# Ledger of designs, part 14: peptides against a protein of PDB entry 4AID

Target 1, 242 residues: chain A of PDB entry 4AID
Amino acid sequence: FDIKRKTIEWGGKTLVLETGRIARQADGAVLATMGETVVLATAVFAKSQKPGQDFFPLTVNYQEKTFAAGKIPGGFFKREGRPSEKETLVSRLIDRPIRPLFVKGFKNEVQVVVTVLQHDLENDPDILGMVAASAALCLSGAPFMGPIGAARVGWVDGAYVLNPTLDEMKESKMDLVVAGTADAVMMVESEIQELSEEIVLGGVNFAHQQMQAVIDAIIDLAEHAAKEPFAFEPEDTDAIKA

## One batch from the design tools (peptide; made by RFdiffusion4, then SolubleMPNN)

Design b1_p9_2_s4 (from b1_p9_2, 8 letters changed)
Fold by OpenDDE base, seed 3:
Structure b1_p9_2_s4 (fold): chain B 242 residues (1-242), chain A 9 residues (1-9)
Amino acid sequence: as target 1 above (242 residues)
Amino acid sequence: MVINPYALA
């Protein structure tokens, strides 16, 4: 297999992005690892638009599968076919920042699936899932104007903490999830306990700065492993208003 | 190798 791997140090942890070993039938597939948390992101897109398609049909599905139940909290009680509240929330966290970045007029079906394969009980798979989904889209050849990075920011002992552990988060006054491109913040989700707006804005800026290393790592991986771009010409939507 | 311009823009 032609395995491409990018490894970076990120927030005092090793982030690994790997492609070419698993899910080679997808348009893009990335195995992402941070600590002992492991996710597989796959991106698949239709090569044609469905007749009468009037909206962009993006589906994002974050899953903690039952085969990993011994490595994922609560996995033993997951009923087939209904996402948990967590799976629904994380699917939305991944969807929100990527949806705006598809080329205008692209209405082919896109499916992003993020599967948690292992959970170390320290590193939350949501951030890792967002990074992996971004990387999988960048490798796919889909008309996606990524990459996005993502970061969680905590506030512990009067300082910003990048991707706090689940134990550090119990002491954190902030749970701030940020996603963005190199140039722009695309999404903020936050739970805040009695912090100033200045600290929160500083947390967004800190997240955006810290995610640049992830963006660069996805670009470097894509330079070595991306598929040929799908030939898509945006419809000149200005010509239909005449 | 062809780089996806959408991912590198």
Scores: peptide ipSAE 0.026, ipTM 0.690, DockQ to the pose 0.302
Fold by OpenDDE base, seed 5:
Structure b1_p9_2_s4 (fold): chain B 242 residues (1-242), chain A 9 residues (1-9)
Amino acid sequence: as target 1 above (242 residues)
Amino acid sequence: MVINPYALA
């Protein structure tokens, strides 16, 4: 197997991005690890557009499998079949920043699936899932103008904390999730307890700065493991205004 | 090495 791996230190934790071991039938597939939390992201795209396709058919599915919960004391058997509220929310968190980065006019079906394989009860799989999805898309050859990075920012004891643990988040006055490119913030989602706008804006800037190491890690992985770009010419939408 | 111009633009 041609296994490519990138490892970085990120927020005092080891982030590992791996490709080439599993899900090799996908266009892109990344196994991402932070602590003992492990996610698999897969990206698959259709090589043709459906006749009459009028919208971009992107689907993002984040899934916390019951076997990942087997390490969670008190993890009841989630009924297989309906996404939880968390799975629905995280699927949207991944969708929001990636959707606008596809080349305009690309209307081939794209499916991103993020599967939580292991959860350590410290590192939330959502941020890791966003990073893994970005990496899987960059490896896929899809016309995706990524990578995105992502970060969670907490506010604990009057300081910003990058990707706080679930226990640190109990003491946090901020749950700020940011996703962006090297150059731009693409998405902000925030739950805030009585903090100034200045602290929140500072948190967005902090997140965007801290995610650059992840963006660079995805680029380095893609340089060594990406598929050939899918040959796509955007329709010259300016020619139809005559 | 074919750099994906979409992922590296």
Scores: peptide ipSAE 0.027, ipTM 0.674, DockQ to the pose 0.327
Fold by OpenDDE base, seed 4:
Structure b1_p9_2_s4 (fold): chain B 242 residues (1-242), chain A 9 residues (1-9)
Amino acid sequence: as target 1 above (242 residues)
Amino acid sequence: MVINPYALA
């Protein structure tokens, strides 16, 4: 196995991005670890467009599997087949920032699957899942103009906290999830308790600054482990108007 | 080194 790993310190925690050991049949696959929370992201894309495909068919599926249920609160009785509310929300959080970054005119089916393998009850797998999905796409060879980074920002005792633990989040006046590229914020999702717009905007900027180390880590991993880019030329839609 | 021009642009 050609295992490639990037390790960084991020918000006082060790982030590990690993490829080459698991899910080698995917176009991209990343095992991401923060603390003892572990996620597997896989990216798969079709090598051709379906006949009559008029929209970009991106599917993002975040899953917390039952074998991790002994380490995931409420996992004991997940009925097979329907995503939980959390799984649905996190799937959307991953989808929103990545969808705009695919090359215009690319209409091949793309499937991103994020699977929670372990949860430490401190580090939420959602942010880790966003990072892992970004990394898996960058490794895949898909025409994806990533990477994205992601961060959660809390507001505890009058300070920003990067990726607060589940316990720190109980004291937080903000749950701010940000995703972006090196240059741009792509998505903001926020739940806020009686905070000024200035503090919230400062939180977005803080998140965007803190995610740069993750973006750089994904780039470094991709430089070493990415597949050959998929040869895709967008149809010149301006040539059909002549 | 294969750099994905999409991911590293």
Scores: peptide ipSAE 0.040, ipTM 0.686, DockQ to the pose 0.330
Fold by OpenDDE base, seed 1:
Structure b1_p9_2_s4 (fold): chain B 242 residues (1-242), chain A 9 residues (1-9)
Amino acid sequence: as target 1 above (242 residues)
Amino acid sequence: MVINPYALA
């Protein structure tokens, strides 16, 4: 097995991005680890457009497997049929920043699946899932203008906290999730308890600065393990409106 | 070294 691995220190925790061991049949596949939380992201894209496809068919699915639920509080055997509210929300958090980064006119089916394999009860798998999905897309050869990074920012005892633990989040006055490229913030989602706009904007900037190390780690992994880019030239649809 | 131009742009 040709296994490529990138390891960085990030917010006082070790982030590991690994490819080449699992899901080798996918276009891109990344095993991401932070603490003892482990996620698998897979990206698959169709090599042709379906006849009559008029929109970009991106599907993002975040899922928590039942074997991870042995550590997840309240993880009684949910029958395997419907995504939880959390799974639906996190699927949207992953979808929002990646959707606009596909090359305009690309209408081939894309499926991103993020699976929580292990949960440590400290590190939330949502941020890790966003990072892993970004990395899997960058490895896939899909026409994706990533990578994105992501970060959660808390506000605890008058300071910013990068990727606060689930216990630190109970004391946090802010739950700020940011995703972006090297150059731009693409998505902000926030729950805030009576904080100034200055603190919130400072949190967005802090998140964007802290995610650069993750973006660089994805780039380094992609340089060593990415597939050849899919040859896609957007049809010049602007020429048909003249 | 395969550089994905979409991931490095």
Scores: peptide ipSAE 0.041, ipTM 0.689, DockQ to the pose 0.299

Design b1_p9_3_s1 (from b1_p9_3, 6 letters changed)
Fold by OpenDDE base, seed 5:
Structure b1_p9_3_s1 (fold): chain B 242 residues (1-242), chain A 9 residues (1-9)
Amino acid sequence: as target 1 above (242 residues)
Amino acid sequence: ALPKPPYVR
């Protein structure tokens, strides 16, 4: 098994991105770990477009499966059921920044699945899931112009905190999730308690700066472990206006 | 030509 791993220090925690052990049948698969929180992201894409496909069929599914219930207090057997509100939200948080980064005209089906395998009750798996999904797409050979990074920013004791713990978040006046590329912010989602616009904008900039280490880590992993790019040429959409 | 992602040599 050719297992490739990238490890970085990020926000005072060790982030590990691993590929080649799990889900090798996917186009891309990344096991991401921060603390004792563990997520598996898989990316799968169709090698052809469906006839009459008018839109880009991207599906993102984030799941906090019951397998983590051995360490999650109150995680009694939720049967396979409707996504929780959190699972639905995080699926959208992953979808929003990645969707615009696919090559225009690519309309092959893409499925991103993020599964929480373990939760330490300190490190939220959502940011880790965003990072893992980005990495899995970069490894897949899909025409994805990533990577994205992601970060959560808190405001605790008059300072920005990168990826605050669940306990630190109780004291935080800001829950700011940012995703972006090396060059641009792609998505902001924020819950703010009586903070100035200046502090919030500073938080976005802080997040974008702090996620560069993750972007670089994904690039380094992809340089070693990515599949060959899928041979895709967009149909010349300008020729249809004749 | 499609832009190459930074990890595509």
Scores: peptide ipSAE 0.091, ipTM 0.773, DockQ to the pose 0.381
Fold by OpenDDE base, seed 3:
Structure b1_p9_3_s1 (fold): chain B 242 residues (1-242), chain A 9 residues (1-9)
Amino acid sequence: as target 1 above (242 residues)
Amino acid sequence: ALPKPPYVR
């Protein structure tokens, strides 16, 4: 097995991005670990467009599988076939920042699947899932202009906290999820108590600064493990003339 | 030519 691994310290925690061991049949696959939370992201894309395809068919599925239910909040009784409210929300959090980064005119089917394999009850798998999905797309050869990074920011004891634990979040006045590229913020989702706009904007800036190390780690992994870019020519050449 | 992703040297 040609296993490639990137390890960084991020917010006082070890982030590991690994490829080459699991799901090698996917176009891209990344096993991501933070603390004892573990996710598998897979990216698969069709090598042709369907006849009459008029929109970009991106599907993102975040899943907390039943085999991990002994280590995932919410227990054994998830009905097969319907996403929970959490799975639906996290799927949208992953979809929102990645969708705009595909090359215009690319209308081949893309499927991103993020599976929680383990949850430590401290590190939320949503942020880790966003990072893993970004990395899997960068490895895939799809025309994805990533990577994205992601971060959660809390406001605890009058300070910003990067990726607060689930226990620290109970004391946080802010739940701010940010995703972006090296150059731009792509998505903000926030639940805020009574905080000033200045503190919230400072939280977005803090998130964007802190995610640069993750973006760099994904690039380093991709330089060593990415597939060759898929040979894609869009039908509409006018959309490519920057 | 399609823009190359920033990680494709």
Scores: peptide ipSAE 0.098, ipTM 0.780, DockQ to the pose 0.420
Fold by OpenDDE base, seed 1:
Structure b1_p9_3_s1 (fold): chain B 242 residues (1-242), chain A 9 residues (1-9)
Amino acid sequence: as target 1 above (242 residues)
Amino acid sequence: ALPKPPYVR
C-alpha cells in the first residue's frame, strides 16, 4: 500500500488528508478526517468526450445518510431515497466553486462523489467534503485549476470562530461558508442574524485567510501523490473566444 | 499551452 498522508492543525482541530488506501479505481480518491468525522471523496473523469457534447458534464453527489447510518442518530436506512435537502444543498456547495476552475473547452464527463463514512456530531462533514473533493480532483489528473479551500465562519460571543461545532452554531449569529483559491474567493453562502455588512465582509476575509493552510496541504499532497496531468487540448472553436 | 495547476511545478 503506497499511502500518502498530510496532517495539519486547523482551527484547533487535526485535519488529515489521506490517499492510496481506498477507492484506487477512481482517478482521484481522498479520505479526509477532522475529529471523528470522516469523508471519502472520489473523482472520476472520462478519457474522451461524448459525440455531440456541447456543455461541461460535471456531476457532484454528496451522500451522508446511506453509509453512516449506524453512527448518525435518526439515520433511517433509505437504501434508495431521493437526496435529502442537506445532501442536495452540500452537493451544490461543492459544485459551485469547482465548476469554473476546469479548463475551458473540457467537456469530458466528470463525477465527484463525497461519502460521509463517519460523523462525530461536532464537526459538520460539509466543509470536510468540500476540502476532500478539491483534493481528489487535484490528485486525479483532470484539467482542474484548483485546489479550492473551504471554511465555515461563525460569530459567537462577539468573535469570529473557524468551523464552529454543531453546538457552537446554535449560539452563532452567522453561518458563513466560503470557498476559494489561493488568490480569490469563488463562493459565499451565508445565513446572517442582525449583523453589520462590515462583520460579514470581515468573516469572508477571515475564512479566505484561514483556508490557505488547507490549500497548501492539498498542494503538498498533490505534489507527492497526483497522477500525471491528462493530455487534453481544447478544440480550436472553444479557444477563439479568449 | 494549457495553464498548469498550481501543484504542477
Scores: peptide ipSAE 0.066, ipTM 0.758, DockQ to the pose 0.403
Fold by OpenDDE base, seed 4:
Structure b1_p9_3_s1 (fold): chain B 242 residues (1-242), chain A 9 residues (1-9)
Amino acid sequence: as target 1 above (242 residues)
Amino acid sequence: ALPKPPYVR
């Protein structure tokens, strides 16, 4: 196996991005680890557009499988086949920032699947899943103008906390999820408790700064492990609709 | 020319 790995320290935790061992049948596949939380992101894209396809058919599916459910409280009641509220939410959190980054006119089906393999009960798989999905897309050869980074920001004891643990989040006055490129914030989702707009905006900026190390790590991994870019030519007709 | 991702040299 040609295994390529990038390791960084991020928010006082080791982030590992690995490719080449698992899910080789995907266009891109990344095993991401932070603490003892482990996710597998896969990206698959169709090599042709479906006849009559008028929109970009991106599907994102975040899943917490039953093998991780031995560590995830309440995992025993996940009836096979219906996404939990969390799985639905996280799928949207991944979708929102990545969707705008595909090349205009690309209407081939894209499927991103993020599977939680292990949960440590400290590091939430959602942020890790966002990072892994970004990395998998960058490796895939799809016309994706990523990477995105992602970060969760808490507000604990009057300070910003990068990717707070589930226990630290109980004391946090903010649950701020940010995703962005090197240059731009693409998505913000926030739950806040009586914080000023200034603190929230500062949290967005903090998140965007802290995710740069992740973006750089994905780029470094992609430089070594990405597939050749898919030969895609947008139909000139999409230039006329602008 | 299609925009290239920053990691596509």
Scores: peptide ipSAE 0.094, ipTM 0.779, DockQ to the pose 0.387

Design b1_p9_3_s2 (from b1_p9_3, 6 letters changed)
Fold by OpenDDE base, seed 1:
Structure b1_p9_3_s2 (fold): chain B 242 residues (1-242), chain A 9 residues (1-9)
Amino acid sequence: as target 1 above (242 residues)
Amino acid sequence: ALPKKPYVR
């Protein structure tokens, strides 16, 4: 197996991004680990556009349905149920920042699947899922102009906390999820309790600064493991507005 | 020309 791995220290935790061991049938596949939380992101894209396709057909599916019976708190996952509210929300959190980063005029089907394989009850798999999805797209050869990074910011004891644990989040006055590129913030989602706009804006800046190490780690992994870029030329009708 | 991907040096 040609396994490529990047490891960084991030917010006092070890982040591992790995490719080449699992899901090798996908265009891109990344196993991401933080603490004992583990996610698998896969990216698959069609090599042709469907006849009459007028919009970009991106589907993002986040799933907390672990095949590991017994390590997720919360009863019998009905294997065939509708996505949970959390799974639906996190699928949107992943979709929002990645969708605008595809090359204009690319209308081939793209499927991103993020599967939680293990949950440690400390590290939320949503941020890890965003990072893994970004990495899988960068490895895939799809015309994706990422990477994105992501971070959660808390406000605990009058300070910013990067990726607070689920227990630290109970004491946090802020749940701020930020995603962005090296150059720009692409998405903000926030739940805030009685904090000034200055503290919130400072939290966005803190998140964007802290995600740079993740962006750099994805770039380093992609330089060593990305597939050749898919040969795509946008039709002239969509190219004239750049 | 497609813009260079940030990770394609």
Scores: peptide ipSAE 0.037, ipTM 0.728, DockQ to the pose 0.420
Fold by OpenDDE base, seed 5:
Structure b1_p9_3_s2 (fold): chain B 242 residues (1-242), chain A 9 residues (1-9)
Amino acid sequence: as target 1 above (242 residues)
Amino acid sequence: ALPKKPYVR
């Protein structure tokens, strides 16, 4: 097995991005770990467009499977098949920032699956899932103009906190999830308790700054482990020359 | 030309 790993310190935690051990049949596959929370992201894309395909068929599926529930207190055997509200939300959080980063005119089917393998009850798998999905897409050879980074920002004791623990989040006046590229914020999702717009905007900027280390880590992993770019030429080249 | 990915030399 050709296993490639990138490890960084991020928000006082060790982030590990690994490829080459699991899901080698996918176009891209990344095992991401932060603390004892572990996610597997896989990216698969069709090598041709379906006849008459008029939209970009991206599907993102985040899953907290029942085998991880053996470590999650209260994780009773939920039947395979219906996403929870959390799984639906996180699937959208991953979808939103990545969708606009595909090359215009690419209409091949893309499937991103993020599976929570382990949860430590401190580190939320959602941010880790966003990072892992970004990395898996970068490795896949799909015409994805990432990476994205992601961060959660809390406001605890009058300060920004990067990726607060689930316990720190109980004291936080802000749950701010940001995703972006090196150059731009792509998505903001926020739940805020009586904070000024200035603090919130500062939180977005803080998130965008802090995610650069993750973006750089994904790039470093991709430089070593990415597949060759899929040979894709969009029919409408005029939109790409700008 | 397609924009180059930052990791595609």
Scores: peptide ipSAE 0.034, ipTM 0.709, DockQ to the pose 0.339
Fold by OpenDDE base, seed 3:
Structure b1_p9_3_s2 (fold): chain B 242 residues (1-242), chain A 9 residues (1-9)
Amino acid sequence: as target 1 above (242 residues)
Amino acid sequence: ALPKKPYVR
């Protein structure tokens, strides 16, 4: 087993990104851990485009598997086949910031699967899933211009809190999820209770600053474990309009 | 040429 691991302290918690132990058949695979919350992200991409493919066929699936049901809230009898409302929402949170970062003209099928393996009831697997998906895509060799980082920001006792626990979130006046590259914010999703625009904008800036350590950790992991970039040449779509 | 990925030194 050639296991590569990156460990950082992030928001007073240990974040671990690991590759090379699980899902070796994927193009990229990352086991991410924060506290006792554990997610597996896998990235798989087709090595050719389907004939007549007009759009970029990216699919993102966040899954809370039934075998983890003893460690995931609401774990009784999720029917295999239909995503829950939570799984649908988190799949969208992961999709939104990564979709724009694929090279223009790449229309090969890409599948990202994030599986919650364990939930500690403190650390939400959505942020961890976003980070793990970013890392898995970076390792895959797909023409993905990441990494992205992600962060949740709360407003508790008049201060910003990075990745508040589920219990701290009950006292938070802000649920702000931010994703971005080193240079740009790509996605904001927010639920705000009676806060000024200044506090919310400050929360976006705080999130973007705090995710840099995660971006750097993904880069460090990729330097040691990424596959060779897939040989892709975008078709010169500008030449067909002349 | 595709832009180099930021992690491909």
Scores: peptide ipSAE 0.060, ipTM 0.755, DockQ to the pose 0.385
Fold by OpenDDE base, seed 4:
Structure b1_p9_3_s2 (fold): chain B 242 residues (1-242), chain A 9 residues (1-9)
Amino acid sequence: as target 1 above (242 residues)
Amino acid sequence: ALPKKPYVR
């Protein structure tokens, strides 16, 4: 197996991005690890557009599997078939920043699946899932203009905390999730307790700065492991609006 | 021309 791996230190934790071992049938597949939290992201895209497809058919599915539920509180009661509220929310958190980064006019079906394989109860798999999904898309050959990075920012004891643990989050006055490219913030989601707009904006900037190391790590992995870009010609939509 | 992916140098 030709396994490619990138390892970085990120927020005082080891982030590992790995490809080439698992889900080789996908267009892109990344095993991401932070602490003892482990996620598998897969990206699959159709090689043709469906007849009459008028919108971009991107589906993102974040899933916490029952075999990971030995560490996930409440995982034993997830009836197979309906996403939990968390799974629905995280699927949306991944979808929001990636959707705008596909080449305009690309209307082939794209499916991103993020599966939580292990949870350490410290490192939330949502941020790791966002990073892994970005990496998987970059490896896939799909016309995705990523990578995105992602970060959670807390506010604990009057300071920003990058990717706070679940225990640190209990003391945090902010749950700020940011996703972006190297150049731009693409998505912000925030829950805030009585903090100034200045602190929140500072948190967005902090997140965007801290995610650069992740973006660089995805680029490094893609340079060594990405598939050839899919041959796609966007329909020249400029000719129909004249 | 398709925009070059940022990692395709």
Scores: peptide ipSAE 0.108, ipTM 0.779, DockQ to the pose 0.409

